# Peptides against a protein of PDB entry 3V4O, part 178

Target 1, 234 residues: chain A of PDB entry 3V4O
Amino acid sequence: DQPLAKDKVALLIGNMNYREHPKLKAPLVDVYELTNLLRQLDFKVVSLLDLTEYEMRNAVDEFLLLLDKGVYGLLYYAGHGYENFGNSFMVPVDAPNPYRSENCLCVQNILKLMQEKETGLNVFLLDMCRKRNDYDDTIPILDALKVTANIVFGYATCQGAEAFEIQHSGLANGIFMKFLKDRLLEDKKITVLLDEVAEDMGKCHLTKGKQALEIRSSLSEKRALTDPIQGTEY

## One batch from the design tools (peptide; made by RFdiffusion4, then SolubleMPNN)

Design b2_p25_7_s2 (from b2_p25_7, 11 letters changed)
Fold by OpenDDE base, seed 3:
Structure b2_p25_7_s2 (fold): chain B 234 residues (1-234), chain A 25 residues (1-25)
Amino acid sequence: as target 1 above (234 residues)
Amino acid sequence: GSLKLALRSFDPNFDPSKAEYTTFY
């Protein structure tokens, strides 16, 4: 009766050592911890750090090749980013200052390509700022998305707002991952799980009024990251 | 002590030669 995944594949990208922008620290830890958790959930995980534009595009292309009918796909990104006109842009480490859309990867374009694969579930976890980039005046023209009802976005912050890292002695997470990692293994519908993470973030005095999780989804089935892979269910 | 926050956003005025982890309160 429970949903089954044909396979489960995740691409994790953490960009920290930017050439023309402020350095980040937490993406290393965030990617590491998320990798370990997703592997416990039987995901095939590719984790990459400090990718140039060329490398990021190649990584996404390879990720898409692993997707097929019924496959669960998860994309996690930690790094600099922005959002213009409802489109999310991930910033490669070699992006110029200021960066523009042609220097970055558009998440919605990736989603469009994932839909063409007839995946069972598409999850995006975007741990980046979502402020408008005033230096980018490009209005992207994207193809219309299909109605697949299998999409979940977990934004580390609200639209137009900032995402933060915790600066602590030693290793420290970004704010989003700090709370996500405590619940990720729970056997719950992914939107319910993220809602609980949002509540946890809301109770933190450090982030109250500064950063809040936004969940945007069109998910018509009870899909969970814990769903077993076809052929392995008992 | 109090924890510090760092912004995951670009700074158009950032000088790469002064690469420091910027914290916010």
Scores: peptide ipSAE 0.190, ipTM 0.607, DockQ to the pose 0.235
Fold by OpenDDE base, seed 2:
Structure b2_p25_7_s2 (fold): chain B 234 residues (1-234), chain A 25 residues (1-25)
Amino acid sequence: as target 1 above (234 residues)
Amino acid sequence: GSLKLALRSFDPNFDPSKAEYTTFY
């Protein structure tokens, strides 16, 4: 009864050097460390940094081409972002100030396209702020999602809240990745794994009352990132 | 020591050349 993945594919995007917005640093380390961990889990990983809108859209398109029935798809994003009306928007490095939905990539649109591929698992790890962007007055009209019960969102922060990266004398992880990296290789249902990360993160005195992990999932099967790829032995 | 936290958020009045981090002690 062990769930199997037809394949496992991950797209990791870290945006730091924004042209019209505050620079970030942690996405570099976060993407690097997550890349190594996911490769240990036999994911095919594409990791990209500082993507323009055009490059991000192309990366997502290529990512989607690798998805098919039963494939595990994981999208990680670290950078600026916002959430309007329940829709998450990833901000490219060349986004104007202020940015609007037409300048950004909507995660829910990506999810819709992933569902069309009949993926076995859809995991989104969004390490970005989720504050309302008052400068974007567009009401998104998205296609209805299918009921696939294979969706997991790991938000680095709560709805309407901010995500942080911590720095000291050297390079450091964002708060989310700081705790995620310690548990990512565990052979557990992905929602259980993230729940444990949430508990660990909740003990961080630096972000108490400032940032908390939110898990939003519809996952009816015990799917784990450690699930073996069909036709292979682990 | 102090730790710096940077917000992954937007600021329409932000000057990229003057990027700052919030410092927590």
Scores: peptide ipSAE 0.037, ipTM 0.596, DockQ to the pose 0.250
Fold by OpenDDE base, seed 4:
Structure b2_p25_7_s2 (fold): chain B 234 residues (1-234), chain A 25 residues (1-25)
Amino acid sequence: as target 1 above (234 residues)
Amino acid sequence: GSLKLALRSFDPNFDPSKAEYTTFY
């Protein structure tokens, strides 16, 4: 039978105008295009650009308030980031140089909070680098995650590797979004969809040896972004 | 046109005046 979502909510964050770090350009386009696509999928989408630490934390809090039992939650982030000990950190635009975990938002902490909401699906699309930040010596003690079997991580790049964006005379997408946007509307299990995106990236001469999608999931049900919302007729 | 790749990561030695990008055609 077709899985149903109680609701579908997405928070999209694109950070590009960093104060103390290299400026980016693609997050603007990435967030814009993803917004339009997710809205076509009947997601309630909040899209924000260039958030400070304070603003990012507030945005996440507001996002969590929209989550409830059976709700599909999707978090997309495009910007600078790093990964220490399996924990992904999103970097606000006002982060110092160098930044540490206390200056950033930990994705796994957000996931924990999402699990507490008993969501139907938790999707994280992280379009950022995953290199170790040697300036952050904090070893976070994270609470054990619940076994909810409804978690999907789409990392724009492999663990310990970099994510890239394409820049030309005009605005262009990041590498991940370049391929994701072509398949996002497909009615497929989200992990299958992302796997196809990974294959597309792998076939591109531009990304060979430079960037590869990593999928980390525990999804026991055939959940898709196209799943209808309960109470609606299609 | 040419494509340039930019990293979405911290670079402690970043200097905009000396920034070099990999260009693909």
Scores: peptide ipSAE 0.202, ipTM 0.674, DockQ to the pose 0.329
Fold by OpenDDE base, seed 5:
Structure b2_p25_7_s2 (fold): chain B 234 residues (1-234), chain A 25 residues (1-25)
Amino acid sequence: as target 1 above (234 residues)
Amino acid sequence: GSLKLALRSFDPNFDPSKAEYTTFY
């Protein structure tokens, strides 16, 4: 009784070369490595780097067009971000300083749209800070989410906390991806997989106290990234 | 080696003309 995906689609966004904010380095490597891994899992992967607000919105729109009933959707974001009132905001490279919600993409809004597509699984991997942006005092009006029991959030850091990347003279992974990539191909329920990643992060003395993974899920079925696509089984 | 970290958050005082990367220890 293997769970099946109608299709598997992933959008990966790595923002590094910000115009009004500190440049990042790890998203390049993170997106690249995650792309290769997800492709091994038969995901259709669109990977984009350094997106403006306009480009990010377009990318999300195109991503949503690929979603349908039973489709597994995965959104990965690496870049600057913040969280206000439980809402996660991804920051495009052309965002002003300081940025506000109107300059950013709200993840929960994307989730709402994904639910409307009746997806089989919605996975968000957010490799960004979750600190409150005090310069944004707006409260977004969000539509109520449906009870679909197919949602998984992997936050690179705890609520209200900071996310980091490792900077070297060369290329290196962010902290989250460093551990995620080692387990991503495992045939396990996605929440179990992420839980193991969280444990790995916690055991590493280099990252202990610096960054901790938070998993927020409503997943009533055993869904894994390794689940086969419908019609491909013999 | 030493672990260098970069913050993935906003900096209202950031001047892009002066620095490319912000590193924290």
Scores: peptide ipSAE 0.210, ipTM 0.676, DockQ to the pose 0.213

Design b2_p25_7_s3 (from b2_p25_7, 12 letters changed)
Fold by OpenDDE base, seed 1:
Structure b2_p25_7_s3 (fold): chain B 234 residues (1-234), chain A 25 residues (1-25)
Amino acid sequence: as target 1 above (234 residues)
Amino acid sequence: GSVVLGLRSFDPDFDESKTEYTTFY
């Protein structure tokens, strides 16, 4: 009784070249490597870099159009971000300094829209900082989420903490992707997989005490990124 | 060696040149 996906769709966004904020290095490599891995898992992958607010909103809209009942949806974001009152905000490259919620994309709003599509699985991998933005005093009032029991958040860092990238003489991965890529293809429940990634991060002297993976989920079924697509024979 | 960089900043007074980074060798 293997769980089946109607389809598998992923949107990957990597923002690096910010206009009013420090530039980042790792998102390019992270998005590239994750793209290749997800394609091996038969995901339809849209990968985009350095998106403005307008472009990000359009990308999300197009992503949502690909979602439907039973579809696995995965959103990966690497870039600047913040978290206020439990809401995660992705920062576009053209965001002002300081930025506010109206300049950014709220992940929880995207989740709400994904739920409306009756997706089979909603996975968010957020490789961004989670510090509070003191310049944003907006308290978003969001509609209550439906109880779908198919939501998984993989935060690259803990609440209120920073996410890091490792820079060598050349290009390198962010810390989260460094460990995620080694296990992503494993045929395991996604929460179990992420838990193992968390353990790997915890054992690494580079990240111990600096960055820890946080998993937040309501996944009640044994769903994996390796789950086959309905109608596909192997 | 490796330099660990933070994926942060919304502070208008932030000066990247004064940011301290963790370096590993």
Scores: peptide ipSAE 0.043, ipTM 0.675, DockQ to the pose 0.251
Fold by OpenDDE base, seed 4:
Structure b2_p25_7_s3 (fold): chain B 234 residues (1-234), chain A 25 residues (1-25)
Amino acid sequence: as target 1 above (234 residues)
Amino acid sequence: GSVVLGLRSFDPDFDESKTEYTTFY
């Protein structure tokens, strides 16, 4: 039987014009392209660029308000980031130098809140670096996650590694989005889809030995981004 | 054209002079 979503909601954040950190370019293109793709998949998409800490927190709050039982939630982030002790931190554009966890948004905390909404699927696509931030010595005490078996993390890079974008005379995608966009509309279980993206990305000569997609999932059902919304014709 | 890989993280030791360029088509 075809899995159904009660609704499908996505929050896309692209941070590029940092005040105290190197500016990026690809998040602009990545967010726009992903927006168009997700809308084709009938996602309700909120796409935002260059968010301060305050704005990011507000955006997440608003995103959570759209989530409910059975809703598919997707969070995409492109920008600076880091990972400490398995916790992923998204860096707002107004983050100080150096930044700490208190200046950033913890993805795992967002996941916890999403679980409380009893969502049907939680997808995180994190297009950021995952290197240890030595300037942040905080060891966050995270509450244990529920066993919901509906979680998928797509990391643009491996733990402890960097994520890259291609910068040239024009605008280009980040490495992750370059390959993700080619397969995102496929009617496949999301983990299978990401696995194929990983293989495609692995063939890229620019990132061999530098960046590789990592999938972390607990998904017991054949959930796909193409799953129809309940109450709609399909 | 020439391609530069940009890091999506803060690198306090970033040195633009050490940036490697490659051709990407």
Scores: peptide ipSAE 0.031, ipTM 0.590, DockQ to the pose 0.354
Fold by OpenDDE base, seed 5:
Structure b2_p25_7_s3 (fold): chain B 234 residues (1-234), chain A 25 residues (1-25)
Amino acid sequence: as target 1 above (234 residues)
Amino acid sequence: GSVVLGLRSFDPDFDESKTEYTTFY
């Protein structure tokens, strides 16, 4: 009784070359490697780098158009970000200094829209900081989420904590992707897979006390990224 | 090689000149 996906669609965003904020390096490699892995899993992958607010919103809109009943949707973001009142905000490259919620994309709003599509699985992999932005005193009004029991959040770091990348002259993965890429192709329930990634991160002396993966899920079915797409089985 | 961790966030009051970097091997 193998779970089936109607389709599998992923949007990967890596923001690095910020105009008003420190530049990052790892998102380039992270997005590239994740793209290759997800394609091996038969995901339709759209990978974009260095998106402005306008471009990010458009990308999300286009992503949502590809979602429908039973479709697996995966959103990966690597870049600057923050979390206020439990809401995650992705920062576009043209965000002002300081940035506020009106300049950013709220992940929970995207989730709400994904739920309206009656997706089979909603996976968010957020490779960004989760510290509070004290310069943003606004409280977003969000619509209540439905109880769909098909939601998985993989936060690169704990609530209120920071996410890191390795910055040197060469190219390297961010901390989260360094461990995620080793397990992503495993045929396991996505929450189990992420739990193993969390353990791997915890064993690394470089990340101990610095960064820890947080998994937040409401997933009542055994859903894996390796689940086959309907109509492709023999 | 050496590893330097960078933050994926920004503080408008951030002063790079006052930043202490830790190198891991």
Scores: peptide ipSAE 0.047, ipTM 0.634, DockQ to the pose 0.333
Fold by OpenDDE base, seed 2:
Structure b2_p25_7_s3 (fold): chain B 234 residues (1-234), chain A 25 residues (1-25)
Amino acid sequence: as target 1 above (234 residues)
Amino acid sequence: GSVVLGLRSFDPDFDESKTEYTTFY
């Protein structure tokens, strides 16, 4: 009764060198380390850094083309972001100041498109802030999602809160990736895995009162990132 | 040692000189 993936595909985006917004540093290391880990899990991984709006949209389109029935899709994003009315927006490096929804990529729209592909698992790891963008007055009107029970959101921070990266003299991970990377290879249901990451993160004195992992899921099957690809022995 | 917590959000009043420092070891 081991769940099987038809294939496993991941798109990793790390935006750091924003033109009109504060520069970030950790996404470089975070994307790099996550890439290596996901490849060990037999994911086909596309990792991209510092994407413009146009490039991000193209990357997502190409990512979606690789998805099909039963395919595991994972989207990781590290960069600036915001959340308005329950919708998460990833901010491209060429976003204006202030950025608005039309300048950004809506994660829930991507999820909708992934559902249309009848994917086996949809995982979103969003390492960005989730504060409301007061400069965006747009009320998003999104198509209703299907009830697929195969969705997992790992938010690096709580709703309305900020996500942080640790910077010192050298390269360092963001807070979320610092803990995620230690457990990502575990053969556990993805929600269980993330729950353990949340506990580890919660024990860190650096993040107390500042950042906490939020897991939002509708996953009715014991799907794991370690699930074998159908037709392949592991 | 000290670390700087960088925000992954838009802050129109962002000032790098006022970045919060914390020690994790």
Scores: peptide ipSAE 0.060, ipTM 0.622, DockQ to the pose 0.351

Design b2_p25_7_s4 (from b2_p25_7, 11 letters changed)
Fold by OpenDDE base, seed 4:
Structure b2_p25_7_s4 (fold): chain B 234 residues (1-234), chain A 25 residues (1-25)
Amino acid sequence: as target 1 above (234 residues)
Amino acid sequence: GSVTLGLQSFDPNFDPSKTEYTTFE
């Protein structure tokens, strides 16, 4: 009755020290805190900071190698990004200004590859801006996704909007992580969990009218990040 | 270079309280 994961693997990427774009601060703290939380949930976590395009592509490739049938895969990204035609693009630290799709990693392409692995759950937590990049004139032609009903997107902000960091003298979380970290360990269906995070974020006066969590999902099973790993290893 | 934290999948000795630190290549 309890859903089981074959394994649980997470790739966390935090890009902050951009060469040709404004530097960020929150990804450092966000990645570290999320790493700790996901490890408590028995995820195998690979956390990386300040990746070039080449390094990001390699990281994703290695991440995909850890996925298999029934495995829970979670991809977290904090950094610059954009969204064109419903496709999310993560911006490497060495991306030019302006960046284009050829310089970035398309999340939907990663999702397609994850589906090919027959994963049990695909979770994307994207803490990045989602504004249209007018300098990217490429219309990506992606193959239709399989109907796996095991996909969850948590966008730190809504379409066409920006994501923000908490401004403090010291290290601080982004707005998304500030609320996500308080609920991440709850034993709830991941979409329910994120919905509660959305409500919490909605009460934040700092981002009212500026940033709102968007949940996009096709999850037909009660899958949670707390789901136990099948087998005797854990 | 980039910083890497974490453990490989399917490690029977996986300990969530431990973190590996390496430079990503």
Scores: peptide ipSAE 0.024, ipTM 0.385, DockQ to the pose 0.018; fails the geometry check
Fold by OpenDDE base, seed 5:
Structure b2_p25_7_s4 (fold): chain B 234 residues (1-234), chain A 25 residues (1-25)
Amino acid sequence: as target 1 above (234 residues)
Amino acid sequence: GSVTLGLQSFDPNFDPSKTEYTTFE
C-alpha cells in the first residue's frame, strides 16, 4: 500500500543580502536547484529570496494556508540563524545587529501551526547555524507539540555548531545542498534519504570536523518526498 | 581550485560598510 499525500507544498526561503550581517552566496543557487527538484516531485513550490521579517512572516502565513489534512509540507531555509533552548530561529535580511527572537521566525512555532493543519508530513530542512545567540536572553514560551509522528528535521549542522557555504568567484552550493540535491529524487523514506546524505557529507574533507548533518525525526510511517498525490497518481 | 568557507552565523562585530562577505580559509 503506497502512502499518499493529499498535496505537496514547499516553501523555500533563501536569505543572502543581509543589511546588518555578513552576506551569503549559496542560498541563491540552493533555492534555485531545490525548487527545480521539488517541482519534479510534484511539489507546489514557493521560492523566495532576501525576505524581510514582514515578508517572511507573510510567506509563512501563505504557506500555512496551503496546508491541510494529509498534505505534505516542506520548509527549507538557507541563511543566518541560531538555536536557543532547542528552538530554531530564521533570521530575516533586515534583522538588527544583534538580533533577538522577536526579530526572527521560530521554526517550532511554524511546526505547531502545521500540526494544527493535520498535515501528513512535516519536513524542515534548515541550512543555518545552530549556535546559541548570547545576545538573545528571551526564553520562548511555546505551546506543546502534538504527538503526530510525522515530523522530520534535517539540520545542516550539529546542535550548537556552525553551517558553512563554499564561496568563490562564481556561484556554488552550500555544503548541505551540495549533497542533498544528489539524492532528493530517490524513492526512499525521507529519514533514510537524509541519513544517506549525512554519510555523503561525512566524506567531505572541507567540513570534516566542522559541519555534520543532524536528523531529528518522529516519523512512524514510510513517507517519502516521492509519494504520489492522491487523485493524480497511484 | 581553492575553496573558501563562508560562515553563516551571527557576528556582533560585523560592519556592512567594510565587509561584504565573511569568509574563512
Scores: peptide ipSAE 0.072, ipTM 0.657, DockQ to the pose 0.221
Fold by OpenDDE base, seed 2:
Structure b2_p25_7_s4 (fold): chain B 234 residues (1-234), chain A 25 residues (1-25)
Amino acid sequence: as target 1 above (234 residues)
Amino acid sequence: GSVTLGLQSFDPNFDPSKTEYTTFE
């Protein structure tokens, strides 16, 4: 049986022009290319760049409003980030230095809210570093997640490691997007697709031993980004 | 050739007037 999506919605955030942190370049191109690819997959895509904390929270809220039972939700983030106690934090462009969890958006909290929407698939593609932020001493209270078996995390780098972008080759892709874009349109289970991306990325001599894709998932169904939307002729 | 990469990580010593890169070959 071909899995069907009630709808497919993606929120893409690329933060580059940080006020108190190093500026990035790749998110611009990465968001642009991913937008085009996801639109080819019939996703409704909202792509935003250089969001403040307020704007990011609003964007996520609006994104959540588009989610409903059976909807495929995809959140892509490219920018600065960190991971504390298993929680991933996306850093807004107006985040202070140092930033703390209160200044950032917790991906796992977003996931919890997505689960409440009874989505058909929750995909997080996080192109950010995952090093611990020692300046954030907040221990988050972990919210209990529902057992939905429809969650996929694609981390651009492994736990505790860094993610990189090419800075001296014009507007080039980040390492993650460089390989993701070549396979994103393939009609494969999303975890299989990402696994192949991981293999391709692993062959890159530039980041060998420095950045490796990590997939963390609980996906019990063969769901793909190419799955047709219910009621359509796709 | 060499490729210079930018970090997407926190820098407590960030100086807006400077940009640091990591170079890979």
Scores: peptide ipSAE 0.064, ipTM 0.653, DockQ to the pose 0.275
Fold by OpenDDE base, seed 1:
Structure b2_p25_7_s4 (fold): chain B 234 residues (1-234), chain A 25 residues (1-25)
Amino acid sequence: as target 1 above (234 residues)
Amino acid sequence: GSVTLGLQSFDPNFDPSKTEYTTFE
């Protein structure tokens, strides 16, 4: 049967104007376009650009307040990032050079907090580099995750690899969003949808051998971003 | 300092059809 969402909430963060790191271009357009698409899917969307550490933490806190039992939660991040020991870290614009875990937001920590809210679906779309940060020797101590079987990660790039944006003279999407936006509105299980996006990326000559979508999921139900909100009829 | 632009508010009762901007300084 068709799963229902209690509500659908998304937090989109695009960091571009870093103080101590290379500036990015794609997050601006990516956040904008994703916002419009998610709104068409009846998501309540909060979109923010160029967040400091303090602002990012506050945004996440506020986002978590919007989550509750059965709610679909989606976190999108576009910006600098790294991955150490399987943990993804989002880099605020005011992060020092080099940055460490204490300066960044750990996605898995956010996931833990989302699980505590008993959400119906947790989707993470991470458009960031995933290379190891050699300057961060901290081994994260994370609490054990609950077995909720409702988690989906869409990584714009492979583990240990970099994510790229289209280098045009003007504004353009990142590679991940370029393909994601074409399929995001499809009424399909989110993992199936992302798999198709991965195939599209794989067929692109520009990304072949350079960037590939990685999907991690423990989604036991046929949950889709198009799932209707409880109490509504479409 | 840098300026943060929010395209939506954190109001749980906001209308998703509307675009709201919040600036953090």
Scores: peptide ipSAE 0.020, ipTM 0.405, DockQ to the pose 0.020; fails the geometry check

